Peptides against a protein of PDB entry 9GMZ. Designs and how they scored, part 127

Target 1, 343 residues: chain A of PDB entry 9GMZ
Amino acid sequence: TGFPLELLTRPATERLAYFENYTVAHPRLKEVYEILMRTIAEPAGASFIFVYGASGVGKTTLRLRVEQKLTELALPKLESDRARVPVVGIEAIAPESRYFNWKEYYTRALITLEEPLIDHKFDYGVRGISRDNFGKINVESKVVAPALRRALENALIHRHPDVFFVDEAQHFGKVASGYKLQDQLDCLKSLANMTGILHCLLGTYELLTFRNLSGQLSRRSVDIHFRRYCADSPEDVQAFKSVLLTFQQHLPLAETPNLVDHWEYFYERTLGCIGTLKDWLKRVLSDALDREATTITLKDLQKRALSVAQCQKMFKEIQEGERQLSETEADVQNLRSALGLGA

## One batch from the design tools (peptide; made by RFdiffusion4, then SolubleMPNN)

Design b2_p16_4_s2 (from b2_p16_4, 9 letters changed)
Fold by OpenDDE base, seed 2:
Structure b2_p16_4_s2 (fold): chain B 343 residues (1-343), chain A 16 residues (1-16)
Amino acid sequence: as target 1 above (343 residues)
Amino acid sequence: SLQLFEPFEKPLVRRP
């Protein structure tokens, strides 16, 4: 079934919001969602989950869907445990300096943990942390990073979320090399260990650097590769075309556009990344709604496409990440063979 | 054959 036909009589804002909120349960997203939900439910002594994949593959969509599900599953318990927060999700900010801003990280995490609607107020025991008249957390500039860390540790223990999400987590790695990067990882590890809260880091293939730096993190981490669709796989091409078919039925326009016939062009400009595809279609839909257009044309698509140069850059980054993972798989096979276990 | 994928059950309510 397509979009609700009643949307055609609704304002452009509601039509756009429908598409923005619509999520195709495509095979790779469903698979990673199921693995992630299972791992959160049964972490088996893991302190970290690493979810890595191409930029625009849909990691943020995955996070938001898991956050939604964890919240829904927690609702019956939240009636009895008013202190509980089921999930915490933040986005790591790209640092303006050569150093990761831990103060900002802890502040954002605290603000996210302490939604105004939480009835059970927590005392952090830290001077300069207060609530406004709406219950929103305010952190004074005088509060130092170690104090914010202690406040966050105590808040995480008290609120006991099932998982702490950090999106764009590759930003931890961009600022530090060698020992400084290890110190940042040890800081995250210490936070997870002190709180007992499972951390899920979502990011690009640059997260592989985090996995490889600490043998101790590796022993307590679960890796989830969120793959793109590959044009060399007939099954992946069929899935990608099926995503296009699904999206074209859910664009709230009077005439259904034929996206499937242009699948190669969509693949060329998305590299098989469904998040990139959805964002592209969202921009094109917005333009069409602004013009009160009945459909989307190839010219409308071309106007909002990523440039060839952008796609070439993104593709090189993907190829390097996929290569590193393939080498790791080969190393496992070589190790098994050397141990006499066979391939 | 091409398939229509089911949506995830509920729309993402972006909390403001």
Scores: peptide ipSAE 0.305, ipTM 0.815, DockQ to the pose 0.835
Fold by OpenDDE base, seed 1:
Structure b2_p16_4_s2 (fold): chain B 343 residues (1-343), chain A 16 residues (1-16)
Amino acid sequence: as target 1 above (343 residues)
Amino acid sequence: SLQLFEPFEKPLVRRP
């Protein structure tokens, strides 16, 4: 089934919102979603989940879908336990300096934990943290990072979310080299241990560098690789074409565009990343709606495509990440062989 | 053959 045909008579804003809110349950997203949901339900003593993959593969979409599902599953319990928050999700900010801004991280986490609808005033035990008349947290500028950490620890313990999400988590690794990166990891590990809350870090392949620095995290972490679709796999090509066919049916335009016939061009400019594809189609749809166009043409696609130089840069970053994972897989095989388990 | 993938049931309401 395609988009609701009544959308063709609706305002451009509503038509665009339909497509924006539409999520294709493509095989890679569904697989990673099921693994992540299962791991959150049964962490088996894990304190961390690492979800890594290419920029634009759809990690933020994955997070948002899991947050939605966890919230829906918790609704019946939230009536009896008004203090509980089912899930917390934040995005890590790229450091403006050589140092990660922990004060900003803790502040954003606290603000996200304290949705206005939570009537239970929790005293954070920290001077300079208050709620306004709307229940919104206000953090005074004088509050120092150690005090904000204690407030966040207390809030996480009291609210007891099933998982704490950190999107763009590779930004923890963009800090000054060596000892400081270990200190950042130890800080996160300590927060997870002190609160008993499972942490899920989502990021690019740069997250692997951060993940590999702690041999202690290896024993208490689950790794989830969110793969792109690869053109060298016939199954992946078929899945990618099927995603194009699905999006083609869900673009709220009078004439259904033929996206599938241009699959190679779509692949060239997305590298098999469905998030990049959706964002591209959203930009093109917005342009088409602004012009009151009946369909999308190849020229419309070309106008909003990533440049070849952007694609080359992104592809180099993907190849480096996939290489690092392949080396890790080889290390596992070498370890198995050395243990006498066979390849 | 190509197939149509089903959506996730509920639209993501992006928080404003």
Scores: peptide ipSAE 0.303, ipTM 0.813, DockQ to the pose 0.867
Fold by OpenDDE base, seed 5:
Structure b2_p16_4_s2 (fold): chain B 343 residues (1-343), chain A 16 residues (1-16)
Amino acid sequence: as target 1 above (343 residues)
Amino acid sequence: SLQLFEPFEKPLVRRP
């Protein structure tokens, strides 16, 4: 089973779109997807879910698949409750300044939550928040962050999403001098408590700092580690090779490239991160389609690979995150042993 | 043995 052979007669844009929209349901993605879906369905009093892992592991793909599934599951209920939004997802932006821009965050969240297709206009009671003729939310520059927060709180209560997603959530950690990361967490905690809406923060291993700073959030949070594939695990190597095998069958080219034979090179330049792998293959496929090439060569791969210096930097960040998690696991075990609970 | 992983059932429709 591979790509539809009819794609070979289609424009390059359709072939590329097929691959872009194709998602390999690899073991780590399936596992995290199932845990996340279960946790959203049964939060058990949790107010937060933290999903952390390497850059390029596939967190955005995970989010989008969960958003799609939650939307599909909600469709029958949306006919009776036209005010409801099943899920809302935003990406936190890296601030240009040394501090996180809450005004921008609230504005983006409100705009995303109040998509034009929602027939029920909600009055936010805030001057300078309006809808255009297409139902799109417009926020005037004069609207202050506390007013936007109240508008978002009211919108979240009214729309009752099953979860609020924030991708790239490590950007909440960008705090100006004199402010504490704890204040950012308390702000998020207050938003979750005031609305009763479950928040899911997706990000890098920098999210581990959030878990450690708030002993109160730890009691009301679920942690999900989205792991990369590790070359020291035979099972992970087999899974990674199987991902390459799957991708090579789903590249809409006349001749199936042999990606599996180059698995070590793919691993070297992706660090076992499937999102990085997919993005690399997408770039290479685009180049191949532009040249009307029948297949992908090693030279084509090399042209679009991350540099060794980029991989070394990414690997150091991964190692530090994995180390912190391993130390935390050891600390838990030491605590259990000290309490007499056994191993 | 290597295996083919099944895709998620529906393609991701990137919202524009």
Scores: peptide ipSAE 0.309, ipTM 0.816, DockQ to the pose 0.868
Fold by OpenDDE base, seed 3:
Structure b2_p16_4_s2 (fold): chain B 343 residues (1-343), chain A 16 residues (1-16)
Amino acid sequence: as target 1 above (343 residues)
Amino acid sequence: SLQLFEPFEKPLVRRP
């Protein structure tokens, strides 16, 4: 199966949009998706889910697919319960300042939770939060973070999502000198406890610092490792090549490029991260469409590749994260052995 | 052997 051939007669914007919207259901994405969906359905008293993995592994894609599925599953109930939102997802912003901007976080969460199609009649009980004639939330600059928090708590209770997603959640760890990361975690924990809403934090391996700092969060959290494909695993290499094969069939070009023959170069410049691969191919496709090219060449790929220096930096960050996880697994095994529990 | 992976369906963008 390939792209619809009719796309070859369509504008470049439509051809690009097709590829942008195309998602390969690769093995690691399916696995993590199933684990995450099961955990959301049966949290077993957990208040948090941590999804961690390399930058560009596909965490945002995972979130969007889970959001889609939860929405689909909720549709029959949403007809009767117009107040309910099945899922809410935001991206944490890297602070421009030395500390995490909670005011901005709460504002974005409220705006996302209160989309115009939802029942417009929720009163936040906070001055300076209003709805326009289109039902869009407006938050005045004078509204302070504690008031926005209370508004968000009330909105989350009223809308009762199955999960609250925070993408790029490692940005909570970007605290100014003197602020304790613990205070940020306690704030999130308090929000989850006060609302009764399951929180899913998606981020890089920097999220492991959150897990390690809060022994209380660890007892109420589920960890999901979204692994990259590893070149030392024959199965992972085959899966990665199969992803390339799938993408090459879905590039809306007159001539199908042979991406698979360049799999080592793709691996070198993506580190086995499928999101990074997709973004790279998207850039190259955009360039090809702008030139009205019939195919993609190795030269076209090279022009839009991450630099070796960028890949080396990313790889060091991955290795450190994978090392920390491996050490943790070994520590658990050593503890079990020392307790006389079977491996 | 290499395989073709099935796509996920398009995200339901709640378009306003």
Scores: peptide ipSAE 0.321, ipTM 0.812, DockQ to the pose 0.597; fails the geometry check

Design b2_p16_4_s3 (from b2_p16_4, 8 letters changed)
Fold by OpenDDE base, seed 5:
Structure b2_p16_4_s3 (fold): chain B 343 residues (1-343), chain A 16 residues (1-16)
Amino acid sequence: as target 1 above (343 residues)
Amino acid sequence: PLQIFEPFPKPLVRRP
């Protein structure tokens, strides 16, 4: 079934919002979603989950859908445990400076965890952390990073989320001159250990550098690779065409556009990344709705496509990440063979 | 057709 036909009589804002909120459960997203949900339910002593993949593959969509599901599953328990937060998700910010801002990270985490609507407000014993009249956390500029960390540790312990999500987690790799990336990982490891809260870091293939630097985290981490669709795989091409077919049925336009016939062009400009595809179609839909158009054309698609230069840059970054993973897999096989463990 | 995830719930205004 396509979009609700009633949307054709609704304002452009409602039509766009429908498509924005629409999520295709494409095979790779479904697979990673199922693995992530299972790992959160049964972490088996893991303190970290790493979810890595290409920019625009759909990691943020994955996170938001998991957050939604964890919240839904926790609702019956939240009636009895009003202090509990089922899940917390933040985005790590690219520092303006060359250095990751831990003070900003702890502040954002604390603000996100301490939602205004939580009945049980806590004083974490930190001067300069307060709630406004609406219950929103306010952190004074004088509060130092170690105090914010203690407040966040206490908040995480008290709220007991099933998982703490950090999106764009590759930004932890932006270390000061003379500091090691290892120190950032040790800080995160300490936070997870002190709170007992499972951490899930989502990011680009730059997260593989985190995996390789901490032999101690590798024993307490689960890795999840969110792959793109590859044009050299007939199965992946068929899945990508099926995504296009599903999107064309869910664009709230009077005439269903034929996206599938242009699958090669869509692949060329998305590199098999469904998030990039969705964002592209969202831009094109917005333009079509603004013009009161009945459908979208190839010319409309071309106007909002990523440039060839952007695609070439993104593809080089993807190839390097995929290469590093393939080399790691080969190294594991070589190690097993050298240990006399059959392949 | 592929399966879809349910729409994000309208922000459950946690009714007090």
Scores: peptide ipSAE 0.035, ipTM 0.625, DockQ to the pose 0.145
Fold by OpenDDE base, seed 2:
Structure b2_p16_4_s3 (fold): chain B 343 residues (1-343), chain A 16 residues (1-16)
Amino acid sequence: as target 1 above (343 residues)
Amino acid sequence: PLQIFEPFPKPLVRRP
């Protein structure tokens, strides 16, 4: 089944919005979704979930789908518990300096947690945090990071989300020294412990640095690797072609483009990352809709493709992350062998 | 055919 044919008579904005909201449940996304949903439901004493994988693999899409599902599951209870928020999701910001901006992090978390439509107004007990006439949280510039932390702790306890998502969480690691990185992890660990709220950090392979810094965190964390599709795997190639076939059927154009015949070019410019593929197709669709085109061509694809230099850089970052994981798997095998645990 | 996740529901406007 393709897109609703009625979309062909609709405005370009509605046609684009259809494709933006469309999500292919590709095998890797479904697998990681099921693991993540199960882990959130039964954390087994874990305080952290780490979801790591290539940039553009689809981590944000995963987060949004989990947030949707947790919200849907909570709806019957939210009618009786007006204070509860089922899930909180933020994106960590790249530090402008060599230091992570905790003040900005806490402010964004508070703003996201306090939806204007929440009937139950919570008093943070912190001077300089207020609500406007529309119920939106306002944080005065004079409020210091320790006060914002206490406000967030109180808000998380009161709203009691099933999980707190931090997307682009590798930005916590963009600090000049390993000691500072440990201090950041201890800060996050303390926040999770003080609130009793499960934290899920999503990010690039740079999150592996967090995993290796504390043997105590490893006992209280669940690791989820969101793998890309690899061209060396026939099954992964077939899955990638199936994604292309599905996207070509869901592009709201009068003539269905043949994306599958160009699968190698799509693979070359996405490295098997479905988020990168979707973003590319969104740009191409937007251009086609602006021209009132009936289809998309290879030339339209080439115009919006990542450059070879960008792909080479991304591929080096992926290879380094996959290498670190392979070394960890080899270390586990070596440890098992050394323990006399047969393979 | 790959399974499709349902579209994101329109933000549940908590009706007052």
Scores: peptide ipSAE 0.039, ipTM 0.642, DockQ to the pose 0.143
Fold by OpenDDE base, seed 4:
Structure b2_p16_4_s3 (fold): chain B 343 residues (1-343), chain A 16 residues (1-16)
Amino acid sequence: as target 1 above (343 residues)
Amino acid sequence: PLQIFEPFPKPLVRRP
């Protein structure tokens, strides 16, 4: 089954929006989604979930789909508990300076948690935090980071989300020294412990540095590896080709493009990352719709492809992350052998 | 054979 044929008579904006909102339930996304949903439902005393994988693998798509599902599941309960927010998700911003801005982080988290549509007004107990006439939170410049933290702790306790998502969480690791990284991890631990709210950090393989630095997090964390599709696996190649087949049926164009015949070129320029693939196809679709084209060509694909140099850089970063994980698996085997449990 | 994967269900609630 493909896109609704009625879209061919609709404006370019509606056709593009259809594809943007279309999410393929590909095997790796479905697997990670099911693991994440189960872990959120039954955290078993975990305070953290780490979701790590390549840039462009689809972590933001995963987060958004989980947020949607948690919201849907919470709807019957939200009628009785007007204070509750089922899920909160923020994106960590890369600091312009060498230091993570906690004040900005807490402010953004508060703003996201306290949406204007929440009827139940909460007093943060902190001077210089107010709501404007539109219900938007305003934080005065004089409010210090420890006060904003207490306000966020109180808001998280009051709103009781099932999970707090932090996307691009590798940006917490952008500190000049390992000591400062530990302080940041201890700050996050303290926030999770004080609120009792499960935190899910999504990011690149740079999150492995966070996992390794904190032996206390290891006892209270669940790790989820969001793998890319690998060209050396026949099953992964078949899945990747099936994703291309699915996308070609859901591009709202008069003539269905043959994406599958170009699977090697798509793999070369996405490294098996479906988010990168979708973003590429979205750009190409936008260009095609702007020209009122009936289909997309290889030339149209080439115009919007990542450069070979970009792909080489991304691949090096992926290889380093996958290597670190393979070493961790070997370390588990070595630990089991050292414990006398056998290989 | 290649498979056509099903979509994730569309969000019922449009976040504004």
Scores: peptide ipSAE 0.329, ipTM 0.815, DockQ to the pose 0.586
Fold by OpenDDE base, seed 1:
Structure b2_p16_4_s3 (fold): chain B 343 residues (1-343), chain A 16 residues (1-16)
Amino acid sequence: as target 1 above (343 residues)
Amino acid sequence: PLQIFEPFPKPLVRRP
């Protein structure tokens, strides 16, 4: 079924919001969602989950859908356990300097974990952390990073989420020299161990460099590759066309645009990344609604497309990430051969 | 037809 036809009589803001909130359950998103949900339910002694893939593949959409589902599943238990938070998700900030700002990370995590409406207000034993009259956490500037860490550890233990999500987690790796990167990993590992909370790090292929620095993390982590659609796979091309058809049916316009006939152009400018595709269509829809247009044209698409230079840069980053994973797969095969298990 | 994830529920503003 397409969009609700009643939307055509609704304000442009409501029409745009419909499309923004609309999520296509495309095959790779569904697969990764099912793997991630299963891994969260049965971590089998893992302390970390790594979800890596191209920028714009849909990692944030995956996180938000898992957060939604975990919240829905927890609702019956939250009536009896009013202290519990089912899931917490934050985005890691790119470092402004050679150092990751742990103080900011702990502050944002604590603010996100401490919903204003939670009845069970806990004193985390840290001076300069308070709740305002609205129940919102306030952290005074004088509070040091070690104190914020202790507050977050206590909060995670008390709230006991099923998982702690960190989106854009490659930003932990954008720190100076190899020693400091190991210290960042040890810091995260210590937080997971001290709290007993499963951590899920979502990021670009730059996250692989971070993941590979700790042989100890290898034994206590699950890896999930969120792949893009590849034009050399007939099945992937068909899935990508099916996504275009679905978006075509869910654009709240009077005349259904023909997106599928332009699938090659959509592929060229998204590299098979559905998040990039959705963001592109959202920009084009916004422009069409502002003009009170009945449909979207190829010219409207071209106006909001990523440049060829942007696509070339993104493609180079994807190829490097896919190469690193292929080398890792070859290393697994070499290890199996060396163990006498065969290729 | 691709399955559709349900729309994100509007944040249930727990009205006080």
Scores: peptide ipSAE 0.036, ipTM 0.625, DockQ to the pose 0.148

